# Peptides against a protein of PDB entry 6MBK, part 25

Target 1, 240 residues: chain A of PDB entry 6MBK
Amino acid sequence: GFEMVNFKEEGFGLRATRDIKAEELFLWVPRKLLMTVESAKNSVLGPLYSQDRILQAMGNIALAFHLLCERASPNSFWQPYIQTLPSEYDTPLYFEEDEVRYLQSTQAIHDVFSQYKNTARQYAYFYKVIQTHPHANKLPLKDSFTYEDYRWAVSSVMTRQNQIPTEDGSRVTLALIPLWDMCNHTNGLITTGYNLEDDRCECVALQDFRAGEQIYIFYGTRSNAEFVIHSGFFFDNNSH

## One batch from the design tools (peptide; aimed at target 1 N118 V157 T159)

Design b2_p9_5_s4 (made by RFdiffusion4, then SolubleMPNN; from b2_p9_5, 4 letters changed)
Fold by OpenDDE base, seed 5:
Structure b2_p9_5_s4 (fold): chain B 240 residues (1-240), chain A 9 residues (1-9)
Amino acid sequence: as target 1 above (240 residues)
Amino acid sequence: MERALGELV
């Protein structure tokens, strides 16, 4: 019903291969295909996770390290997904000086500086952890953990993380949702949910899509500042 | 389901 396509201005997205009707369930992703905090715990990162309080407390950081470990693993199940991710982002951590100066007159500048400070502090902390912790020895990033790696990983997670229920539905956890997160954004309503009975993410079509059209979803309500800070783009027709 | 805000420590 759809295919991955590289669109000129929007990058990778999904294109319909047939007519899809509004509210049609056209895409589902089972839990086993997701990158989650749980899959991080069950990976090579698991032993370190079990002993580091920050990894345990910050699911987004756990996902970032999970992403880095899997990227460094040639046989990773998620290699096809990881290869679809941008190598760089338009988020504040990648801003040039002129872009930062432009924001100095806005409320967003404080959030930008906070991201810089927090990311730098986290990198310094985890650099030391990776160098000294016994359970870091088997990590594929042991000898190659740069700020650029960390910046990329946290930016990937920042722009793509989702809340999903745990298997028993008692709590929420964080996940990256391969294939689904390739859908680009448009105005509309949330059309994705989690089906606990079938243990999968389910996406229904926001509108009718004809064969050959790009399939869009609504990411949620965001200000332009939030799009810049958390998603890395502006949306001119933003209804927020 | 929407993309969660990225908050750091």
Scores: peptide ipSAE 0.179, ipTM 0.840, DockQ to the pose 0.908
OpenDDE base, seeds 1, 2, 3, 4: peptide ipSAE 0.179, 0.170, 0.175, 0.170; ipTM 0.842, 0.835, 0.841, 0.837

Design b2_p9_6 (made by RFdiffusion4; failed a check: a repeat of another design)
Pose (drawn by RFdiffusion4):
Structure b2_p9_6 (pose): chain A 240 residues (1-240), chain P 9 residues (1-9)
Amino acid sequence: as target 1 above (240 residues)
Amino acid sequence: DIERVHLDF
């Protein structure tokens, strides 16, 4: 019912190959396909996760390393997902100095500074941990762990991650949801939810989509400052 | 409901 298309404005997204009516359940992704904090714990990253206080407290950082570890694993279950992810992003981590300079004197620039400093600190910290701590000597990252790797990983997480209930429904966790996460954003209401009975992520059409029209979802009621800093885009006519 | 999460790293 859909195909991948490289759109000028949004980059790659989903396009309808048939008419899709509003409120039609057109997309579902079972839990097995998701990359979660739990799958990160049970992976080759597990030994380091159990020893490092930062990875335990910050599931978003745990997901970034889970992504990097699997990217460096030729036989990873998630290779189909990793190989279709973007190689670059428009998060401010990728901006030139003069591009950030336009933001001087604004409310938004403080968060750009924090993002930069946090990412650099994290890279330097984990570089040292990986190169010296025994619990990381079997990680794929010991051979090579560049700043570009980390910038890519945290950008992949911050522009795509989601909160889902745990498999039991009593807690929440952070996850990457393949296929569905290729939908771009438009104004509207959230139409994606987690189905605990079938144990899958389900998405109903936000609006009618004719064959040949791009399939959009509503990401959330976020400001343009949040979209730029964490999602890497500016949304014209953001009603929120 | 599921939405994009905006967390500081």

Design b2_p9_6_s1 (made by RFdiffusion4, then SolubleMPNN; from b2_p9_6, 3 letters changed; failed a check: a repeat of another design)
Amino acid sequence: PIERVFLDV

Design b2_p9_6_s2 (made by RFdiffusion4, then SolubleMPNN; from b2_p9_6, 4 letters changed; failed a check: a repeat of another design)
Amino acid sequence: PIELVFLDV

Design b2_p9_6_s3 (made by RFdiffusion4, then SolubleMPNN; from b2_p9_6, 5 letters changed)
Fold by OpenDDE base, seed 5:
Structure b2_p9_6_s3 (fold): chain B 240 residues (1-240), chain A 9 residues (1-9)
Amino acid sequence: as target 1 above (240 residues)
Amino acid sequence: PISRVFQDV
C-alpha cells in the first residue's frame, strides 16, 4: 500500500504504508482512469476535435484542452486528480526575467523562446477558434479562456504526458496517468509498463521501499537541460 | 514500457 503525502521541497508524492519489495507490482491504473487523447475525443471536446486539424495532429494540445474542459466541469470524474496538479509550474513559460537572463548564456535559451513563441501562437489560434467555431459553444471554457489557462494546461501536459499503446496495441497515444504520476523522480530504470490483456498501466517497484519511505520512479533518460525545459526541475544525480 | 514524452508545444 501507499498514500499521498506532502513532502518538503518535493511537494506531493507517494509514501509506502508497508514494505514493498523490488519488482513488486504495487500500483496499477486501468485505461478508464487515464486522461487520454481518446477520452478527449469522447468528451465535450469531441465535436471540436473532429473538425480542428491541430487538435487532431497534436495530441498534447488535445490533452491540454481536455484538462481545461474537465477542470471547468464540477462533476468531472477527474476532479480529484486535477486538484492535485500544481496551480503554477517552474517550466520556462513561468520564468521570471532573472531566470531567463540566467539561461541566456546557454543554448537552452533558444528552446525557451521557442516555447514562448509556439505557446503564444497556439493560444491566439485557439482563442479565435473558441470564440467563432460552432462546436466551441458548449465548451465550459467558452467565456473564460485566458493565456494563463492555456499556459497552465500546456505545462501540466508537458510535465506529465506519457506514451501508452492504443487499446488494440497497434499504435501509441498520449496519456496522463493519475495517481502514478505523483511518484517523484529518481535515477534508475523504467519500471512502468502497459498490460494490454488487463488494459492497465502497471508499475513495479524500482527498489525495496520500507514502510514510511517515499516511493520514487524513473521518468526516463533525460538531460538536465531537458528536465528544466520540460519538467521544471533539475536533477543533480542524473546519469544522462 | 511507459515513459514520459518530451515534445514541442
Scores: peptide ipSAE 0.210, ipTM 0.857, DockQ to the pose 0.916
OpenDDE base, seeds 1, 2, 3, 4: peptide ipSAE 0.030, 0.129, 0.030, 0.192; ipTM 0.692, 0.831, 0.684, 0.852; seed 3 fails the geometry check

Design b2_p9_6_s4 (made by RFdiffusion4, then SolubleMPNN; from b2_p9_6, 5 letters changed)
Fold by OpenDDE base, seed 2:
Structure b2_p9_6_s4 (fold): chain B 240 residues (1-240), chain A 9 residues (1-9)
Amino acid sequence: as target 1 above (240 residues)
Amino acid sequence: PIELVFQDV
């Protein structure tokens, strides 16, 4: 009931191909389609992951490297998804000199500098790991790992990572959710959850959408990469 | 996507 469209000024989004009613389950994404820490462990990155404490401790970095490895793999299952990702982001890591200068008058400058320093330090660490670790030899990025690559991957994960339950529901893990994360944002309530019985992300319509309209969702507070795992959906009854 | 802070663990 939807299609990917490149909207002017908004970039890629989802457009309804039919009328969609509020609260209708219009989009679901099975676990097997997600890029997760588990899929990273099961990929060419797996051997390195199993021996690097930072990859094990920081699932977001694991996802970043997973994303880079898959991007560098022409036959990757996720190529169609990866090609939809922006080449640049509006994150601090992409700020121009003038933007940084502007922020010098604000408290935000300290966070920007911290992010720069942390990202640079991580890059330097993993550059050395990739050059020296035996299990890095099979990585497709072995001879092509630049700061620009890392900056892009980190920014991609930073803006798109979500917490989802493990298969048994006992813990949470991190995931990138293809198709779903192409929905652009609007104000409202969270209408996405994870169905453990069917092992899939499920999104219901925030409001009625007509055929040809862009489908928007409410991201909620995603600073902690939180994905709504509560039973039931929160709908704004005023959207009717 | 939205602007987020990359959280270090």
Scores: peptide ipSAE 0.030, ipTM 0.701, DockQ to the pose 0.184
OpenDDE base, seeds 1, 3, 4, 5: peptide ipSAE 0.026, 0.025, 0.025, 0.028; ipTM 0.693, 0.677, 0.672, 0.696

Design b2_p9_7 (made by RFdiffusion4)
Pose (drawn by RFdiffusion4):
Structure b2_p9_7 (pose): chain A 240 residues (1-240), chain P 9 residues (1-9)
Amino acid sequence: as target 1 above (240 residues)
Amino acid sequence: FPIERYFSH
């Protein structure tokens, strides 16, 4: 019912190959396909996750290393997902100095500074941990762990991650949801939810989509400052 | 459980 298309404005997204009515359940993704904090713990990253206080407290950082470890694993279950992810992003981590300079004197620039400093600190910290701590000597990252790797990983997480209930429903966790996460954003209401009975992520159409029209979802009621800093785009006519 | 993009860094 859909195909991948490289759109000028949004980059790659989903396009309808048939008419899709509003409120139609057109997309579902079972839990097995998701990359989660739990799958990160049970992966080759597990030994380091159990020893490092930062990875235990910051599931988003745990997902970034999970993404890097699986990217460096030729036989990873998630290779189909990793190989279709973007190689670059428009998060401010990628901006030139003069591009950030336009933000001087604004409310938004403080968070740009924090993002930069946090990412650099995290890279330097984990570089040392991976190169020296025994619990990381069997990681794929010991051979090579560049700043570009880390920038890519945290940018992949911050522009795509989601909260989902745990498999039991009593807690929440962070996850990457393949296929569905290729939908771009438009104004509207959240139409994606987690179905605990079928144990899958389900998405109903936000609006009618004719064959040939791009399939959009509503990401959330975020400001343009949040979209630029964490999702790497500015949304014209953001009603929120 | 509604799902939206979660933003942090």

Design b2_p9_7_s1 (made by RFdiffusion4, then SolubleMPNN; from b2_p9_7, 4 letters changed)
Fold by OpenDDE base, seed 5:
Structure b2_p9_7_s1 (fold): chain B 240 residues (1-240), chain A 9 residues (1-9)
Amino acid sequence: as target 1 above (240 residues)
Amino acid sequence: FPIELYLTF
């Protein structure tokens, strides 16, 4: 029903290969295809995860390292996904001097500086961990862990992480959602949720799309990328 | 996705 296309100005997106009707379930992603905190725990990162309190406490950092480990693994299942990710971002960690100077007159500068400080501290901490911890020896990034690597991973996670339910639905966890996160943004309502019965992310069409049209979704206005959990796909209930 | 979620330390 859709295909990946590289659109001008927008980068990768999804294009309909047939007519898709509003509210039609056109896209689903099973849990097994997601990059989650749990998949990080079950990966080559698992032994280190089990011994590092920060990885355990901060799922976003766990995802960042999971992403780095998988990127460094030529046989990773997620290589096709990772190759679609930007190599650089238009986020504060990539701001040039002029952009930072412009923000000096705004309150945003404090958030930028905080992000720089936090990211630098995390990098310094984990650089030492990777160099000294016995469970880091087998990580593919052991001899190649730069600030640029970490900046990229952090930025990737910041821009793409979502909250989804755990497998048993008792809690929430963090996930990167391949295929789904290729949809570009338009104004509208949240049309993505998690189906616990089928254990998959589900996305219904925001509007009618004709064959050949780009498929857009609404990312929402949110401080945290969160799925609509246990709410029907009724727009009245899951609108933001 | 343009949404930014800050990492804290």
Scores: peptide ipSAE 0.033, ipTM 0.700, DockQ to the pose 0.148
OpenDDE base, seeds 1, 2, 3, 4: peptide ipSAE 0.024, 0.030, 0.022, 0.027; ipTM 0.656, 0.709, 0.660, 0.692; seed 3 fails the geometry check

Design b2_p9_7_s2 (made by RFdiffusion4, then SolubleMPNN; from b2_p9_7, 5 letters changed)
Fold by OpenDDE base, seed 2:
Structure b2_p9_7_s2 (fold): chain B 240 residues (1-240), chain A 9 residues (1-9)
Amino acid sequence: as target 1 above (240 residues)
Amino acid sequence: FPISLYLTF
């Protein structure tokens, strides 16, 4: 077992409530608990999704709007998860002027400016869509959609999105994985996969954890929202 | 919490 704990400098994480052995399956999250592109399509966002080419083409933006809609819905199934998310992020969209100034001498400045520009353009586009599209009328954010909201949602998805298989395993889709994504990072091997037979994300322990210890996982190289989409685990050094 | 950046289109 494990429990969610607020650690002083690391924020929320998972703490073992019993001894957990290396390679023990200690955590699994069924598909029905995930925030996915499919759950977005099946939500109040569905009608708009079906008619907006950008939402259809960009699953990360679909997840961002799904997250915003659910946050604005007091009876959302995902309220407990959403309340655990950071209010701010150490990502480029939250950089202060001094941080941007520091990066001006680096190659990273181009990526920062690109991210600012893209996010602002997306916000402007969707602000207009939400105000004018007939299928936006039932969105709980219709009269309260700010850049700060969008920045937060985009950043939440950027830091937490994962690729998982579709239900039939024929393709990949994007998902936020509640509870699992509360694990903080350590160096090691990827110990998370998707079990299609049981239709769930599965995480095995990277090492032995004693009762009372924080449980860490290795995120791997997540530049492409990578997730182990095999029926199993990659215990090899996935250095992409 | 994951801090990985995914490039936005």
Scores: peptide ipSAE 0.029, ipTM 0.697, DockQ to the pose 0.193
OpenDDE base, seeds 1, 3, 4, 5: peptide ipSAE 0.028, 0.035, 0.048, 0.036; ipTM 0.692, 0.718, 0.726, 0.728; seeds 3, 4, 5 fail the geometry check

Design b2_p9_7_s3 (made by RFdiffusion4, then SolubleMPNN; from b2_p9_7, 5 letters changed)
Fold by OpenDDE base, seed 5:
Structure b2_p9_7_s3 (fold): chain B 240 residues (1-240), chain A 9 residues (1-9)
Amino acid sequence: as target 1 above (240 residues)
Amino acid sequence: FPISLYLGY
C-alpha cells in the first residue's frame, strides 16, 4: 500500500501505491521490529545495562547507546533503518554560534544551555564507563566513542523517541519505530496507537491519499511521545 | 523530521 521514496526537499518519506481512505489502517509495526529499551537490554549492550544505573534509569540514553551499537554492527537487523536517519540534526546540540546568539534574547537559551551541559556530562561519564567497565570491552564503541557519536545518537532519540506500553501493558517504555517514523509531518491529530492484543504499533490514515501521493501523519509533540493505546482507531475516538 | 527538546539528567 506504500513505498519509501526520497522526496527532494523533505528527504525520505512514504508514498501511497494505492488509494488509502481516511481512518484506514495502512501501517503497523510489530514490537519485534521496534528499537526499545527491552531490545537494548537483549542486545550486546545488555551486560553493561545490567550494571549501569544511569542506563537503567534513563531509557532515552539506553536507546541512544542501543542505536550506536547497532550502527556499529554491520549485521544489525536495524541497519536499513539506521541508514535512513540524518547524519546531522537541526537540534540545539548542533546550533552554531549565530543561532545561539539569536536565542540569547529568549528564554530558550536556558534550555539550550541545559541540554549542552547535560549531554556533555553524560558523554564524559559514559566515556569513562566505556574505557574502564569490563562489560564495555565487547561493545563496538570501545575504540571509537566520540562526542559527535553521542550527540548524534542523543539527537536521533530526542527527535524520534515514542512511549509505548510494555508487553503486559502495565507500564510504558521508550521506542524508536522504524518505517512509521519515515512518514513526514503535517498538521492534524494523532492517528497512531499501540494495539496490545496484536502487540504492534498501528497507524491509520489522517486523510484520504491517492495512489502516488505522499502519506503524511501528525507526530504531535515528540517530547511527550504521545500515543493512543487501544486496539481500534476512529477519528472521533482519538484522545488527542 | 520533527524537532523536539528533551533534557536528560
Scores: peptide ipSAE 0.023, ipTM 0.643, DockQ to the pose 0.130
OpenDDE base, seeds 1, 2, 3, 4: peptide ipSAE 0.022, 0.022, 0.022, 0.020; ipTM 0.637, 0.642, 0.645, 0.616; seeds 3, 4 fail the geometry check

Design b2_p9_7_s4 (made by RFdiffusion4, then SolubleMPNN; from b2_p9_7, 7 letters changed)
Fold by OpenDDE base, seed 5:
Parts: structure tokens; C-alpha cells; sequence
Structure b2_p9_7_s4 (fold): chain B 240 residues (1-240), chain A 9 residues (1-9)
């Protein structure tokens, strides 16, 4: 019902291959295809995760390291997904001096500086962990863990992480959702949920889409400042 | 584009 296409201005997105009706379930992603904190724990990162309190406490960092380990693994199941991710982002961690100066007149500058400071501190901590911890020796990033790698992974997770239920529905966890997160944004309503009975993420169409049209979803109620900080873009028709 | 969401469940 859809295909991945590179749109000139928007980058990669999904295009309908047939007519899709509003509220039609056109896309679902089973848990087994998601990159989750649980899949991180079950990966080559698992031994280190089990002994590092920060990885355990901060699921976003666990996902960032999971993403880095899988990117460095040629046989990773997620290679096709990882290849669709941007190499760089328009998020604050990539801002140049002029972009930071523009934000100095706004309250967002404090959040930008906080992100820089936190990311730098995390990198310094984990650089030491990767160099010294016994369970880091088998990580494919052992000899190639740069700030640029970490910045990329953190930015990838920051822009794409989603809260989903655990398998038993008792708690929430974090996930990257392949294919689904390729949908570009439009104004509307949230049309994505998690079906615990079928153990899958489900997306219904926001509106009618014709064959050949790009499929858009609504990312949620955020200000343009929040889009910049968390998603790396502005939306001119943002009603929030 | 990349985005983070709170999924309904």
C-alpha cells in the first residue's frame, strides 16, 4: 500500500501505491521489528547495560548506544532502517554560532546550552566506560567511539524515540519505529497507537490519500520551538 | 522526517 520515496524538499517519506481511505489501517509494525530498550538489553550491549546505572536509568541513552552498535554491525537486522536515517540533523547539537546567536533572544537558548552540556558530559562519561569496562571490549564501537558518533545517535533517538507499552502493558518503554517514522508531518490528529493484543504499533490514515500521494501523519501538539529542539524543523502551519 | 511521539495504548 506504500513505498519509500526521496522527496526533493522533505527527504525520505512514504508514498501511497494505492488509494488509502481515512482511518484505514495502512501501516503496522510488530514489536519484534522495533528498536527498543529491551532489544538493547538483548543485544551485544546487554552485558554492559546490566552493569551501568546510567544506561539502566536513561532509556534514550540505551537506545543511542543500541543504534551505534547496530550501525557498526554489518549483519544487523536494522541495517536497512539505519541506512534511511540522516547523517546529520538540524537539531541544536548541530547548530553553528550564527544559529545559536539567533536563539539568544529566545528562552530556547537555555535548553540548547543544557543539551550541549548534558551531551558532552554523557560522552565524556561513556568514553571512559568504553575504554575501561570489561563488557565494552566486545562492542563494535570500542575503537571508534567519537563525539560525532554520540551526537548523531543521541540526535537520532531524540528526534525519533516513542513511548510504547511493555509486552505486559504494565509499564512504558522507549522505541524507534522503523518505516513508520519515515512519514512526514502535517497538521491533524494523532493516528498512531499500540495494539497490545497483536503486539504491534498501528497507524491509521489521517485522511484520504490517492495513489502517488505522500502519506503524512501528525507528530503531535508542539510549538515551533519544541519542533526545533526535539525534531529539528519548523512547521509554518503549526496550530500549537 | 524524524519525530518522537507518545503513542496511545
Amino acid sequence: as target 1 above (240 residues)
Amino acid sequence: MPISLHLGF
Scores: peptide ipSAE 0.039, ipTM 0.759, DockQ to the pose 0.179
OpenDDE base, seeds 1, 2, 3, 4: peptide ipSAE 0.037, 0.029, 0.038, 0.041; ipTM 0.745, 0.694, 0.751, 0.766; seeds 2, 4 fail the geometry check

Design b2_p9_8 (made by RFdiffusion4)
Pose (drawn by RFdiffusion4):
Structure b2_p9_8 (pose): chain A 240 residues (1-240), chain P 9 residues (1-9)
Amino acid sequence: as target 1 above (240 residues)
Amino acid sequence: EDFLPRELL
C-alpha cells in the first residue's frame, strides 16, 4: 500500500499506492523488529552495558551504541534497517559555525551549545572506555570508533527514537521502530499507538491519503526549537 | 541529557 520516495522537502518518506482512508490501520510493526534498550543489553554491547554506569542510566546513549555495534556487525538481524538509515542529518551537530552564529542572542542557542558539548564529552569518554576497558575489547567498535560514527548514532537516535511500553506493560523503554519511522511529519493528532495484545506498533491514517500522496504522521506537539535541535528540521506553520 | 522521543498514544 505504500512505496519509498525521495521527496525534495522532507527527504525519503512513504507514498500511498492506493487510497487510504482516515482512521484506517495501514501500518503495523511487531516488537521483534524494534531496536530497544533490552535488545541492546542482550547484544554484543551487553558486557559493557553491565559495567558502565552511563549506559545504564541513559537508554538513548545505549541505543546509539546498539546502533553502532550492529552497524559494524555484518550478520546483524537489523542490517536491513541500518542500511536504509540516512548517512547524514540536519541536527545542529552538523551545522557550520556561521550557521549556528545566526542563533546568537536567541533562547534556542543555549541548547545547541549543550548538545555539542554533551556529544563531544560522550564521544571522548566512550573512546577512552572502548580502547582501555576489558569489558569492551570484544566490541566491534574497538577497531574503529570515530567522532563521525558517534555524531551519526546520536543523531539517528534523537531524530527517530520513541517511548514504548515494555513487553509486560508495566514500564516504558526507548525504541527505534523500523519502516514506520520513515513517515514524515505534518500537523494533526497522534495516531500511532502500541498494541500490547498483538505486541506491535500500530498506525492509523491521520487523514485521507489518495494514491500518489505522501503519507504523513504527527510527530508530537513539539516546538520548532525542539524540531530543529532534536529532529533536524524546521516546520512551517507549526501550530504548537 | 535525554533526547526527545516521538510521541505515541

Design b2_p9_8_s1 (made by RFdiffusion4, then SolubleMPNN; from b2_p9_8, 5 letters changed)
Fold by OpenDDE base, seed 5:
Order: structure tokens, then C-alpha cells, then sequence
Structure b2_p9_8_s1 (fold): chain B 240 residues (1-240), chain A 9 residues (1-9)
């Protein structure tokens, strides 16, 4: 077993409530609990999704809008999950002038500027869509869609999106994985997969964890450049 | 801790 705990330095994480052995299946999340492109299509966003080619082509943007719509919906099933998300991020979309100046000496600056420019362009596009499209009228964000909202949602998705199989296993789709993504990162091996037979994400323990210890997972291989661009920090024990 | 990308691929 595990419980959600607010750790002083790391924010929210999972703590073991019993001893967990290495390779033990300690956590699983059924598809029905995931925020997916499919759940976005089946939500209040569905009518707009069905008519907007960018939402259809860019699953990450579909997830961002899904996240915004659910955040604005008091009765959303995902409210408990959304409340665990950071309100702000240390990603390049939040960089101050001095942080950008520091990056000017690095090769990452081009990617930072590109990300900012792309995000701003997307916001401008969707602002117009939300103001003018008939199917946007029912969106709970219609009268409150700011760049800050969009930046937050895009950053949330960028830092938490995962590829999972479709229900039939024929394709891949994008998902946010509630509860699982509460695990903080450590160096190691990927211990999470998708079980198509049971239609769930499954996570096995990276190592032995004793009762009272924080449960860490490995999010996957990332370069320091990817950490800067996607996470806003360097990981000292990064294998890349 | 800052949020890092979570990817299963």
C-alpha cells in the first residue's frame, strides 16, 4: 500500500504504508481513470475537437484543453488529480529574463524561443477559435481563457504526458496517468508498462521500499537539454 | 522538485 504525502522539498509524492519488494506490482491505473485524447473526445470538448484539425492532429493540445475544461468543471471526476498539479512550473515557458539570458550561452536557447513562439501562436489561434466557434460556447473556459491558463495546461501536459496503446492495441495515444505520476523521479530503469489484457497501466517497484519510505520511479532517459527544455532543471545523477 | 517529463516511450 501507499499514501499521498506532501514532502517538504519534493512536493507531493507517494509513501509506502507497508514494505514493498523490488519488482512487486504495487500500483495500477485502469484506462477509465486516465485523462486521454479519447476522454477529451468524449468530454464537453468533443464537439469542438471533431471540427478543429489542430486538436485532432496534436494530441498534447487536446489533452491541454481537456485539462483546462476539467479544471473549470467543479464536478469533474479528475478534480482530485488536478488539485495535485503544480500551479506554476520551472519550465522555459515560465522563465524570467535573467534565466533566458543565462541560456543564451547554450545551444538550448533556440529551442526555448521556439517553444515560447509556438505556444504563443497556439494560444492566439485557440483564443480566436474559442471566441468564434459555435461548439466553443459550451466550454466552461469560454469567458476565461488566458495565456496563463494555456501556458499552465501545456506545461502540465508536457511534463506528464505518456504514450499508451489504444484499447485495441493498434495505435498509440497520449495520456495523463493520475496517481502514478505522483511518484517522484529517481535514476533507474523504467518499471511501468501498459497491460492490454487488463486495460491498465502497471507499475512495479524499482527497488525495495520499507514502510514510511518515499516511492520513486524512473521517468525515462532524458538528456540535460531535455530536462532544461521540458523540466527546467538539471538532474545531477542523469545517465545522459 | 520540479516536474520532469513522464514518458512510457
Amino acid sequence: as target 1 above (240 residues)
Amino acid sequence: MPAIPRSLL
Scores: peptide ipSAE 0.052, ipTM 0.757, DockQ to the pose 0.244
OpenDDE base, seeds 1, 2, 3, 4: peptide ipSAE 0.033, 0.041, 0.042, 0.043; ipTM 0.717, 0.747, 0.752, 0.752

Design b2_p9_8_s2 (made by RFdiffusion4, then SolubleMPNN; from b2_p9_8, 5 letters changed)
Fold by OpenDDE base, seed 1:
Structure b2_p9_8_s2 (fold): chain B 240 residues (1-240), chain A 9 residues (1-9)
Amino acid sequence: as target 1 above (240 residues)
Amino acid sequence: MEGIPRALL
């Protein structure tokens, strides 16, 4: 009942191909289609993951490396998804000097600087790991791991990561949710959940959408500062 | 079912 469309000003989004009623389950994404920490562990990254404490401790970094490995893999199952991702982001890691200067007057500046520092440190660490670790030799990014690559992956994960339950429902893990994360944001209520019985993410319509209308979801409660930090924008209709 | 908030774009 929907299609991917490149909207002017908004980039890629989902458009309804038929009338969708409020609360209608219009979109679901099975676990097998998700990029998760578990799929990272089960990928070419797995051997390195099993021996690197930072990858193990920081699921977002594991996802970032998973994303990079899959991007570098021509036959990756996730290539169609990866190709829909922005090549650059409006997130702080991409801010120009003038944008950073603008933020100096805001409370966000400290978080921005922290992101810069942390990301740089992580890159330096993993560059060394990739160069020296025995299990890094087979990574498709072994000879192509730049800061730009890492910045992109970290930003991709930062802007798209979601908590989902583990398969047994006992814990939470991190996931990128292809197709679903194409929905652009509007104010409202969270309408996505995880169905453990069917092992899938499920999204119900926030409102009625007519055929031809863009399908929006509510990303969750965020402060304007969080929008800036995580997305580089202020949402005018943000009630927080 | 706990809702899944999406990270921001």
Scores: peptide ipSAE 0.353, ipTM 0.874, DockQ to the pose 0.189
OpenDDE base, seeds 2, 3, 4, 5: peptide ipSAE 0.038, 0.038, 0.079, 0.083; ipTM 0.726, 0.739, 0.745, 0.761

Design b2_p9_8_s3 (made by RFdiffusion4, then SolubleMPNN; from b2_p9_8, 5 letters changed)
Fold by OpenDDE base, seed 3:
Structure b2_p9_8_s3 (fold): chain B 240 residues (1-240), chain A 9 residues (1-9)
Amino acid sequence: as target 1 above (240 residues)
Amino acid sequence: MEAIPRALL
């Protein structure tokens, strides 16, 4: 098995409690434990989702609001997972003025400004929706929806969202994968997939891990540009 | 099995 541990250099990660062999299926997460667009639709957010075109078109925003609603719900099934998430992120949305000034000499500045502008516009839109829409009255966000809340939720989804198949396997949807997303990164090959027959995420060991060693996975190859651009805004059809 | 890449941290 494995256990969650706070490592000095990497923060939270998974540690092997026994010897694990390469290619061994050591971790699986059933669909019912995932935070998905579908679980958002089935939550207190469901009525609003059904009436808002942006929530329907942008699964990442739906997940962000789902995360905020569940965080504000003391009895949420996902409280143990949510409490393991960082309170702040090293994403462009958290950059200080000096960090932004440093980036002005780079081509990345346009992407940083675009992300900030888009996030601010989304917040302004949804602030109005939450204040005026009848299906927002039961949301725990009604009286406490701040930009800081939205920034945190967007950044959480940005750094943790995964594409998985729908239950019928006909389409792709977005999910946060509790426990699995605690694995830190090492160089290698993708060793996680979705098993539709058993309706679960499955992770096999990248290499041999001895008892007491940290379990790493390969996140995949990423360019610096992909980190800035694709880290959280899946624009479906930019109809705007 | 369809591969699931981890989101960037």
Scores: peptide ipSAE 0.136, ipTM 0.788, DockQ to the pose 0.159
OpenDDE base, seeds 1, 2, 4, 5: peptide ipSAE 0.119, 0.131, 0.318, 0.094; ipTM 0.788, 0.783, 0.883, 0.768; seeds 1, 2, 4 fail the geometry check

